# Designs tried in a protein design run: peptides against a protein of PDB entry 4GMN. Part 249

Target 1, 375 residues: chain A of PDB entry 4GMN
Amino acid sequence: RYANITLLALVTLASIGTDFQETLVKGNQGSRESPISAADEEWNGFDDADGDAMDVDQKSSSGEDQEEDYEEIDVKEDDEDDDDDSITSEMQADMERVVGADGTDDGDLEDLPTLRELIQTAVPQLIRLSNLPIDSDESLTIQSHALSALNNISWTISCLEFANGENANIHNAWYPTAKKIWRKTILPILEADSADLKLATQVTSLAWAVARVLHGETPTDGNPHRKFISLYHSSKQQAGGNSNSIEEPEDPFQGLGVKCIGVVGSLAHDPAPIEVNREVGVFLVTLLRQSNNVPPAEIVEALNQLFDIYGDEELACDKEVFWKDGFLKHLEEFLPKMRTLTKGIDKRTQPELRTRADEALLNLGRFVQYKKKHA

## One batch from the design tools (peptide; made by RFdiffusion4, then SolubleMPNN)

Design b2_p25_3_s1 (from b2_p25_3, 18 letters changed)
Fold by OpenDDE base, seed 5:
Structure b2_p25_3_s1 (fold): chain B 375 residues (1-375), chain A 25 residues (1-25)
Amino acid sequence: as target 1 above (375 residues)
Amino acid sequence: MLEYQREVARRENQQSLQESLASLQ
């Protein structure tokens, strides 16, 4: 009875975390004419003020229109409007305030009561529940649901823009809590070195969400980047041995490998120590060199992380790692392999993977050109 | 990418909610 009430409360907190995410995206999409999430933004390059528009000679190859009669499969969207309007009017009002915030208010979360209660009241309890001694299947279930709730809340907050002082009030409230989640929940679970791949996937997902806000300011205690690199390699060894029992997630982007890449990429951002940045950058570039044995989704994520880490030429990591360790050569040598990889993805069976691979290929071309201009 | 992680998390939450509600009956 008490367990079931605790589980219901944890599931409810996890749902609240996801519902916030939808409202954030819808609100950000309402302000941006394109429904591209901030994570799906095509890397536009750096605006070089020198407007020599490279005349991309769109040679209109007049491909003969084979009218393939696409039988309009009338997928009756059974609009099962399960309008489980789980979003409270208070949560919606909080999200409207968050999305509309220009970051000018360094104030308290006075105007964001639901978010305040999530950060100040719920998260400390979730951290406590995620740290219970695992002595039963019930305690393991409670830990899993507490991690799920922390994951959803952390992902939601990681979707806010914090650049240029945007959402500074939320950032300032979340930042110490994010560090607490890292030190009290993530690190202890990683140090326990459990053979539980489900737990490893949950903690890695949470670590990615937290690291997307903390970036290079993520606590470096115990070299967490090396632990996630080790977890990446261990996950590959286990998947190769027992082809039978771990249903690879139907989504290639939900794999533990992708999540590990996302974490270590986020940890390598400025102001990360140059040694941390170098170890991560070498890991990511090594995946590209070994791409024949790496899932396409992990290649896409590794490319995106490399663009985000080494996009800014003013950062110390550009000179001390990117140029010094010769990363441009490896990226340029990878371009023809990426074209082959992307073309090998079937648009019919894996449309999302193909779209993101096409984007990552385009961005790789632009990034290589940009870096060659700034050499 | 974020939308997809949300959709997965939503489905997992809906399933977990249904299971939790069923356990309270």
Scores: peptide ipSAE 0.033, ipTM 0.707, DockQ to the pose 0.239; fails the geometry check
Fold by OpenDDE base, seed 4:
Structure b2_p25_3_s1 (fold): chain B 375 residues (1-375), chain A 25 residues (1-25)
Amino acid sequence: as target 1 above (375 residues)
Amino acid sequence: MLEYQREVARRENQQSLQESLASLQ
């Protein structure tokens, strides 16, 4: 009974985590133009109004006083608040640079009560539930639903624009929480090295959503990029051996391989350590070189990540990795292969994949031309 | 891509919600 209520609550949080986008978009518009009366759709919680109190006549049977002496287990909460939230003075200065000149918007979510409650109240509980010891099918189900809720919240937030100080209040409120999700949920699950491909897919999806906000500021502890690269390779080895492969998701972009590429690509953005960037860049370029055996969706994602990572010539990774390791040559050599790959995708059966491949092919041509001008 | 991931998540949530509600009855 309690399990089912917990599961319902987790599914409800997962639903809210997808649907609150409209609230985020509306809140950011409110600062510019006149108060259009959006007064009515505050989702004031479940008004418990219909307490139809079924007056169940509890006949008072006077059962006797057994004083069970509950020994008060003094759980010393060792609040090792190792809040080594030592935001380095550089991170604080970069946060101050992202916080525009009105330094009053320091993660203030007053105008975003749903998001505030999701971040401050729900996410900490979801982190806790995602880290429960897996000792039963029930605990595994709870973990899966907690990861789903975290995934949905994180994906929704990752859909906001944070460039140029946009949504800075949301970014500032989410950023520490995203790091907490990374450290407390994602890393422990990755370190457990579970053979559960479902769990691996869930945690990788969450990791991608989180890393799409944190980028190269994602904690590098334990070399998570290598764990995701290893997971990518392991997933391919399992698919090749057992004819009981987990049915490839009907959507090519929901595959574990795509998600791994999305994570490692996001982790490789500036200010990622140049060696992390190199290892990821080499991985991505290697997928293009081996494209004959790589699903088209993974190629599309690998290209998009390469464009995002190496699109800026002012970044250290452009000189130290892209040019130094000769990535342009590999991208240029891949152009004819990408044209063939894209043309091979049936528009009737896989319209989304074809559209994304046509876009990635167009961008690849532009990117190669761009880089050739800046050589 | 983002809207697509969200639309997938929304469908999965709606299904999971229905399954969860059905398990409470």
Scores: peptide ipSAE 0.062, ipTM 0.725, DockQ to the pose 0.253; fails the geometry check
Fold by OpenDDE base, seed 2:
Structure b2_p25_3_s1 (fold): chain B 375 residues (1-375), chain A 25 residues (1-25)
Amino acid sequence: as target 1 above (375 residues)
Amino acid sequence: MLEYQREVARRENQQSLQESLASLQ
């Protein structure tokens, strides 16, 4: 009885964590006509103010009209209006306040009561439940659901823009809690060195969400980047050795490998220690060099992380790692391989993977051009 | 990517919610 009530409460908190994410996105989409998440924006380089627009003459090659007779498949849109009215009026009002807050008020979470209760009341309990001694299948189930709820809340908050002082009130409220999740939940689970790949995947997903807000300010105690790199390699060895199909997630981007790359990439952002940045950067560039044996989704994530880490030339990591360790050469040498990799992805069977690979290929071209201009 | 991690987290939650609700009946 108490376990079932606890499980229901954890699942409800996990649901609230996702619904809160939808309201954030709907709120941001209401203010910006295009649902281009800042993560899905094509990396255009840094606008040098000297706009010499090279007129690329688009020579219209007139390719022949093959009239392929597309049979109109009359897809009856069964508009199952599942009006999942699960969004509480309080959560909607909180999102409207987050979107409408001109980023000038260092306002306390007083105006965001739902988010305040999630951070101040729910998360401390979830941290407690995620750290229970595992002595039964029931305690393992409670831990898994507590990690799921923490994951969803953390992902939700990681979807907010915090650049340029946006959402500073939320950032300031979340930041100490995110550090607490890292130190109390993530690190102890990583240090336990569990062979449980499900638990490893859950904690790595949570670690990614937390690290997307903390970046290089993530606690460096016990070299967590090396633990995630080790977890990456261990996961590959297990997948190669046991033909026991651990159900590879149907989605390539939900793989433990992708999540590990996302964590270590996020940990390597400024103001990360330059040696942490170097170890991560070398890891990511090594994946590109070994791309023939790396899943395409991990290559896409590794590229995106490299762009985000080394985009800004004013950062110490640009000079001390990117240029010093010769990363540009490796990226340039990878361009033809990325074109081949991307073209090898079937648009019909893996549309999302293909889209993200096409974007990452485009961004890689732009990034290499930018870095060559600023050499 | 962010939307996708959300959609997966949502699907995992909906599934967990259904499983949890089914375990309470």
Scores: peptide ipSAE 0.048, ipTM 0.717, DockQ to the pose 0.320; fails the geometry check
Fold by OpenDDE base, seed 3:
Structure b2_p25_3_s1 (fold): chain B 375 residues (1-375), chain A 25 residues (1-25)
Amino acid sequence: as target 1 above (375 residues)
Amino acid sequence: MLEYQREVARRENQQSLQESLASLQ
């Protein structure tokens, strides 16, 4: 009875953490659909200069009218009214405030009561529950649900823009809590060195969400980047031994390998120690060199992380790592491989993976050209 | 990228919520 109530509360907190994410994005999309007021700038017509009509011969080949009667399959849209009634009126009001706050609102969490209660009341209990001794299947279940709730809350907050002082109130409230999640939940689970791939995937997903906000300010205690690189390699060794038993997640971007890359990439951002940045950068570039044995989704993530880490030439890591270790050459040599890899992804069976690979290929070309101009 | 991770997490949470509610009856 008490266990089931605790599980229900944890699942409810995990749902709240996800629903909060959806409305933050709907609000950011709605602000872009502000109708461009049709300012009637009369684009005065460009003068029709009389260029010569070359007579290319109209050979009229009369191809036969095969009327293939396409039977209109009346796909009844079952309007499953997904009553998305999961969002409380208080959560909706909090999300409308977060999205509608022009980055000048140094507002307090007083204006965000649901987010305040999540950060101040729920998250400390979730950290406690995720860090309990595992002595039963019930305690393992409680840990898993507590990690799920922490993951969803952390991912939601990591979707906010914090650049240029945007959402500074939320950032300032979350930042100490994110460091606490890292030190009290993530590090202890990583240090336990469990062979449980489910637990490893959950903690790595949470670590990525937390590291997307903390970046190079993530606590460096125990060299976490090396632990996630080790976990990456260990996950590949287990997959290679028993090809029948790891259900690859239906989404290629939900794989433990992608999550490990996302974590270590985020950890390598400024102001990360140059040695941490170097170890991560070398790891990511090594994946590109070994791309024949690396899933396409991991290559896409590794490229995105390399662009984000080394996109700014004013950062110390540009000179001390990117240029010094010759990363440009490896990226340039990878361009033809990336084109082949991207073309090999079927648009029909893996449309998202193909779209993200096409984007990463475009960005790789631009990034190589950028770095060549700024050499 | 983030939108799809949300949709998967939403579906997993809804299923887990229904299972948890069913265990309380």
Scores: peptide ipSAE 0.034, ipTM 0.707, DockQ to the pose 0.235

Design b2_p25_3_s2 (from b2_p25_3, 20 letters changed)
Fold by OpenDDE base, seed 3:
Structure b2_p25_3_s2 (fold): chain B 375 residues (1-375), chain A 25 residues (1-25)
Amino acid sequence: as target 1 above (375 residues)
Amino acid sequence: MLEYEQEVARKLNKQNLEDSLSSLS
């Protein structure tokens, strides 16, 4: 009885974390549908006139249109309006305030009561539940659900813009809590060195969400970047041996390898220690060099992380790592391999993976050209 | 970039919810 109530409460908190994200995405889409008047900047097309119109005449024949009378099967779409009204009016009002607040208000979460209760009341309990001694299948289930709830809340918060002082009130409330999740939940699980790939995937997903907000300010105690690099390599060794491979997630970007890359990439951002940045940068560049044995989704993520880490020439890591360790040469040598990799992805079976690979290829070309101009 | 990271995060959260609900049934 008490166990089932606790599990239901944890699932409800995980749902709340997801629903907040959906509301954020819908709110951000509505703000962008302000019609940017297409200023018809007439891009004066290149006048390349001369292309000889070769006349190829091919005449081929008049196949008979058999009008097969397809009977309109009136499929009553039962609009099961699964109005999963799981979004409370208070939650929606909090998210509308987050999306609509052009305000530089360094203020308290007084105007965001649901988000305040999630951060201040729910998350500390979830941290406690994720740290219970594992002595039964019930305690393992409670840990898994507590990690899922922490993951969903952390991912939702990581989708907010915090650049230029945007959402500073939320950032300031979340930042100490994110550090607490890192130190109390993520690090202890990583130190337990469990062979449980499910648990490793959950904690790595949570670590990525937390590190997307903390970046280089993520606690470096115990060299967590090396633990995630080790986990990356260990996950590749297990996939090659036992036929009971955990079903690869249907989405290539939800794989443990992608999550490990996302974590270590986020950890390497300024103001990370230059040695942490170097170890991560060398890891990411090494994946590109070994790309023949790396899933395309992991290559896409590794490229994006490299662009974000080394995009700013004013950062110490540009001079001390990027230029000093010769990363530009490796990126330039990878460009033809990336073109081949991207062309090898079927648009019909993997449309999202192909789109992201096309974007990463475009960005790689631009990034290499940028760095060559600033050399 | 940000839009795509939001979509990945949405899918991750949705899958975690489905996994959580399936464990209660």
Scores: peptide ipSAE 0.025, ipTM 0.702, DockQ to the pose 0.763; fails the geometry check
Fold by OpenDDE base, seed 5:
Structure b2_p25_3_s2 (fold): chain B 375 residues (1-375), chain A 25 residues (1-25)
Amino acid sequence: as target 1 above (375 residues)
Amino acid sequence: MLEYEQEVARKLNKQNLEDSLSSLS
């Protein structure tokens, strides 16, 4: 009885976290549905004030359009109106305030009652439940659900813009709580060195969500970046040996390898210690050098993390790591491999992976050109 | 935030919700 009530409450909190995120994503998309053509997704790191439009005269050789008559498989969208009316009117109103807050009204957390209760009331209980002694399958189940709820809340908050003082009230409320999740939930689970890949995946997902807000201000106690790098390597050794591999998630971006890359990338951002940045940067560049044995989704994530970490030339890591350790040469040598990798992804079977690989290839070309101009 | 990061976050949350719901059935 008490277990079932606790589990139901944890699932409800996990649902609330997801539904809140979906509303945030839809609200941010609706504000961006000004048709900025997919060509003008400026990689937000380059203030290219110098409008030297390199007129890349791509003479499109008119290859003959073989009209392969794609039979429109009329996939009846069974509109299963799963009216999951789970979004409370209060949550929707809180999300509309957060999404509609065009940077100027630093609304108090008093105006966001649902988000306030999630951060101040729910999260402290979830941290407590994630730290229960594991002495039964029931306690393991409670931990898993508490981690799921913490993950969903943390990912939702990590989808808010905090640059330039945007959402500063939410950031200020979340920041100490995020550090508490890191120190009280994530670190103890990582230090327990469990062979449970499910638990490792859950804690790594949560760690990524938390690190996307804390960046280089994430607590460095016990060198967590090395633990996630070790977890990455350990996960690859296990996948190669047992044919009872946990079914690789159908989504290549949901893999433990991608999550590990996302965590360590986020941990390496300024103001991270230069040695942390270096160890992560060397790890990411090493994945590119070994790309023949690395899943394409992990290459895409490793590239994106490298762009985000080393996009700003004013940061200490640009001079002390990127240039000093010769990363540009490795990125330039990787360009032809990335072109081959991207072209090898079937658009029909893996459309999302192909799109993200095409984008990462484009950005790699731009990034290499930028860094050569600023050498 | 990149659309990529939003979609990764959405999918992560959805999968974790599905895993949570399936463990209650």
Scores: peptide ipSAE 0.026, ipTM 0.711, DockQ to the pose 0.764
Fold by OpenDDE base, seed 4:
Structure b2_p25_3_s2 (fold): chain B 375 residues (1-375), chain A 25 residues (1-25)
Amino acid sequence: as target 1 above (375 residues)
Amino acid sequence: MLEYEQEVARKLNKQNLEDSLSSLS
């Protein structure tokens, strides 16, 4: 009886976390009706104001693009108004305030009552439930659902912009809670060293969501980056041996390998200790060197993490790691491999993976050029 | 980056919700 009520409450909190994300995404799309095409989220580099545009007069050889007459399948959007009234008017009003609040006001979450209750009331209970002694299948189920709910809430919050003091009130409310999730949920599960790859995947997903907000301010206690690197390697060894491979998720970006890369990348950002940054940077560059044996999605994620970690030349990690350990050479040597890898992805069967690989290839070219100018 | 990270997050949330609902059934 109590377990079923707890499970229902956990599923409800996981649903609320998802619905809250969908509302954030819809709210951000509604404000962006300025036609910045989704193509312009190119990594523009740092805006070096010295725009000497070298006119590379690439003679466009007019290949006769055969206009394959793609019949406009007039997909009538049957607006099935599934009035899934799951989004409370209070949640919607909170989302409209989050999306509209360009306000640097370090204020209390007084204006965001639903988000306040999620952070202050729900998350502390979920942390407690994730730390229950595992003595039954019921306690394992409760832990899994508590991790799912924490994941959904943490991912939703991690989709907010916190750069330049944006959403500072939410950041300030979330930051101590995120550290609490890390110390009380993530670290204990990682230290238990369970052979349960499902649990490892759940905790790694949660760790990524939390680390996307905390970055280099993530607690370094027990060298968590090494645990995730070890988990990455262990997951690859298990997949090679037993044909009971956990079904790799249909989405290549949902794999445990990608999640491990995302976590360790996020942990390596400033102000992470240079030793942590170095170990992660060497790990990521090593994946590129071993790219023939690495899934394309993991390569894409490893590249994105390398761009984010080493984009800023003013950071100590640029001089002490990137240049000192010769990462530019490895990135430059990887460019032709990345072109081959990207071209090898079938656009028909894996359109998203292909798009993300094309973007990562473009950004790799730009990043290598940027770093060569600043050498 | 934001849009992709949002889509990854959305997919993660959806999958975790589906896994959560399937385990209650």
Scores: peptide ipSAE 0.025, ipTM 0.707, DockQ to the pose 0.808
Fold by OpenDDE base, seed 2:
Structure b2_p25_3_s2 (fold): chain B 375 residues (1-375), chain A 25 residues (1-25)
Amino acid sequence: as target 1 above (375 residues)
Amino acid sequence: MLEYEQEVARKLNKQNLEDSLSSLS
């Protein structure tokens, strides 16, 4: 009886965490749907004032590529609008306040009652439930559901912009709780060194969500970045040996490898210790060097993490790691490999993977050019 | 629950890309 009520409550909290995210995304999109007049503001790159317009000689190579008349099969996607009317009027009102709140620095969630109850009431119980002694299949099920609920809540909060002091009230309320999730839920599970790849995937997903907010301020106790790097390598060794394919998630970006990269990338951001940053940066660059044996989605994630970690030249990691360890050369040498990798992805069977690879390729070109200019 | 975790992870991987693109623009 109590277990079933607990499981139902955990499922409900995981749903609420997701529904709250959907409302955030819709709210943030609705604020961006101010009609951007289609002014062709050509992306002028970084406005370095030195106006040497490189005349990109558009050689019109008139390749007579045969227009194969692909009949647009108008597949009416029946948008089964599963109007999951599960979004409470209170959640909607909280979301409208999050999107509309000019950053009043009062760390008071008084105006965000649903989010307050999630952070202050629900999450501490989920942390407790995720830390239960595993002595039965029932306790393992409760842990899994508690981790899923923590994951969805943590991810939802990690979708909020916190740069430039945005959502500072939410950040300030979440930050101590995020550190508590890390120390009480994530670290103990990682230290148990379980061969359970399902549990490892859940805890790594949660760790990524938490680390996306905490970044380099994530507790470094026990060198968690090395544990996730070890988990990455262990997962690859297990996948290669036992044809018990844990069903690779249908989505290539939901794989344990991608999640490990996302975690360690997030952990390496400023103000991470330079040695942590270096170990992660070397790991990521090593994936690019070994790209022939790395899934494309992991390459995309590793590139994005490298851009985010080393995009700012004012950071100590730029001088002490990026330049000192010669990362630019590895990125330049990887550029032609990335072009080949991206072109090898079928747009029809893996449209998302192809799009994200095309974007990561574009960004790699830009990033290499940027770093060459600032050398 | 597993479906919600997956959907959240997918949506957020997309936001990370948008954020990474905006930091390079």
Scores: peptide ipSAE 0.021, ipTM 0.581, DockQ to the pose 0.054

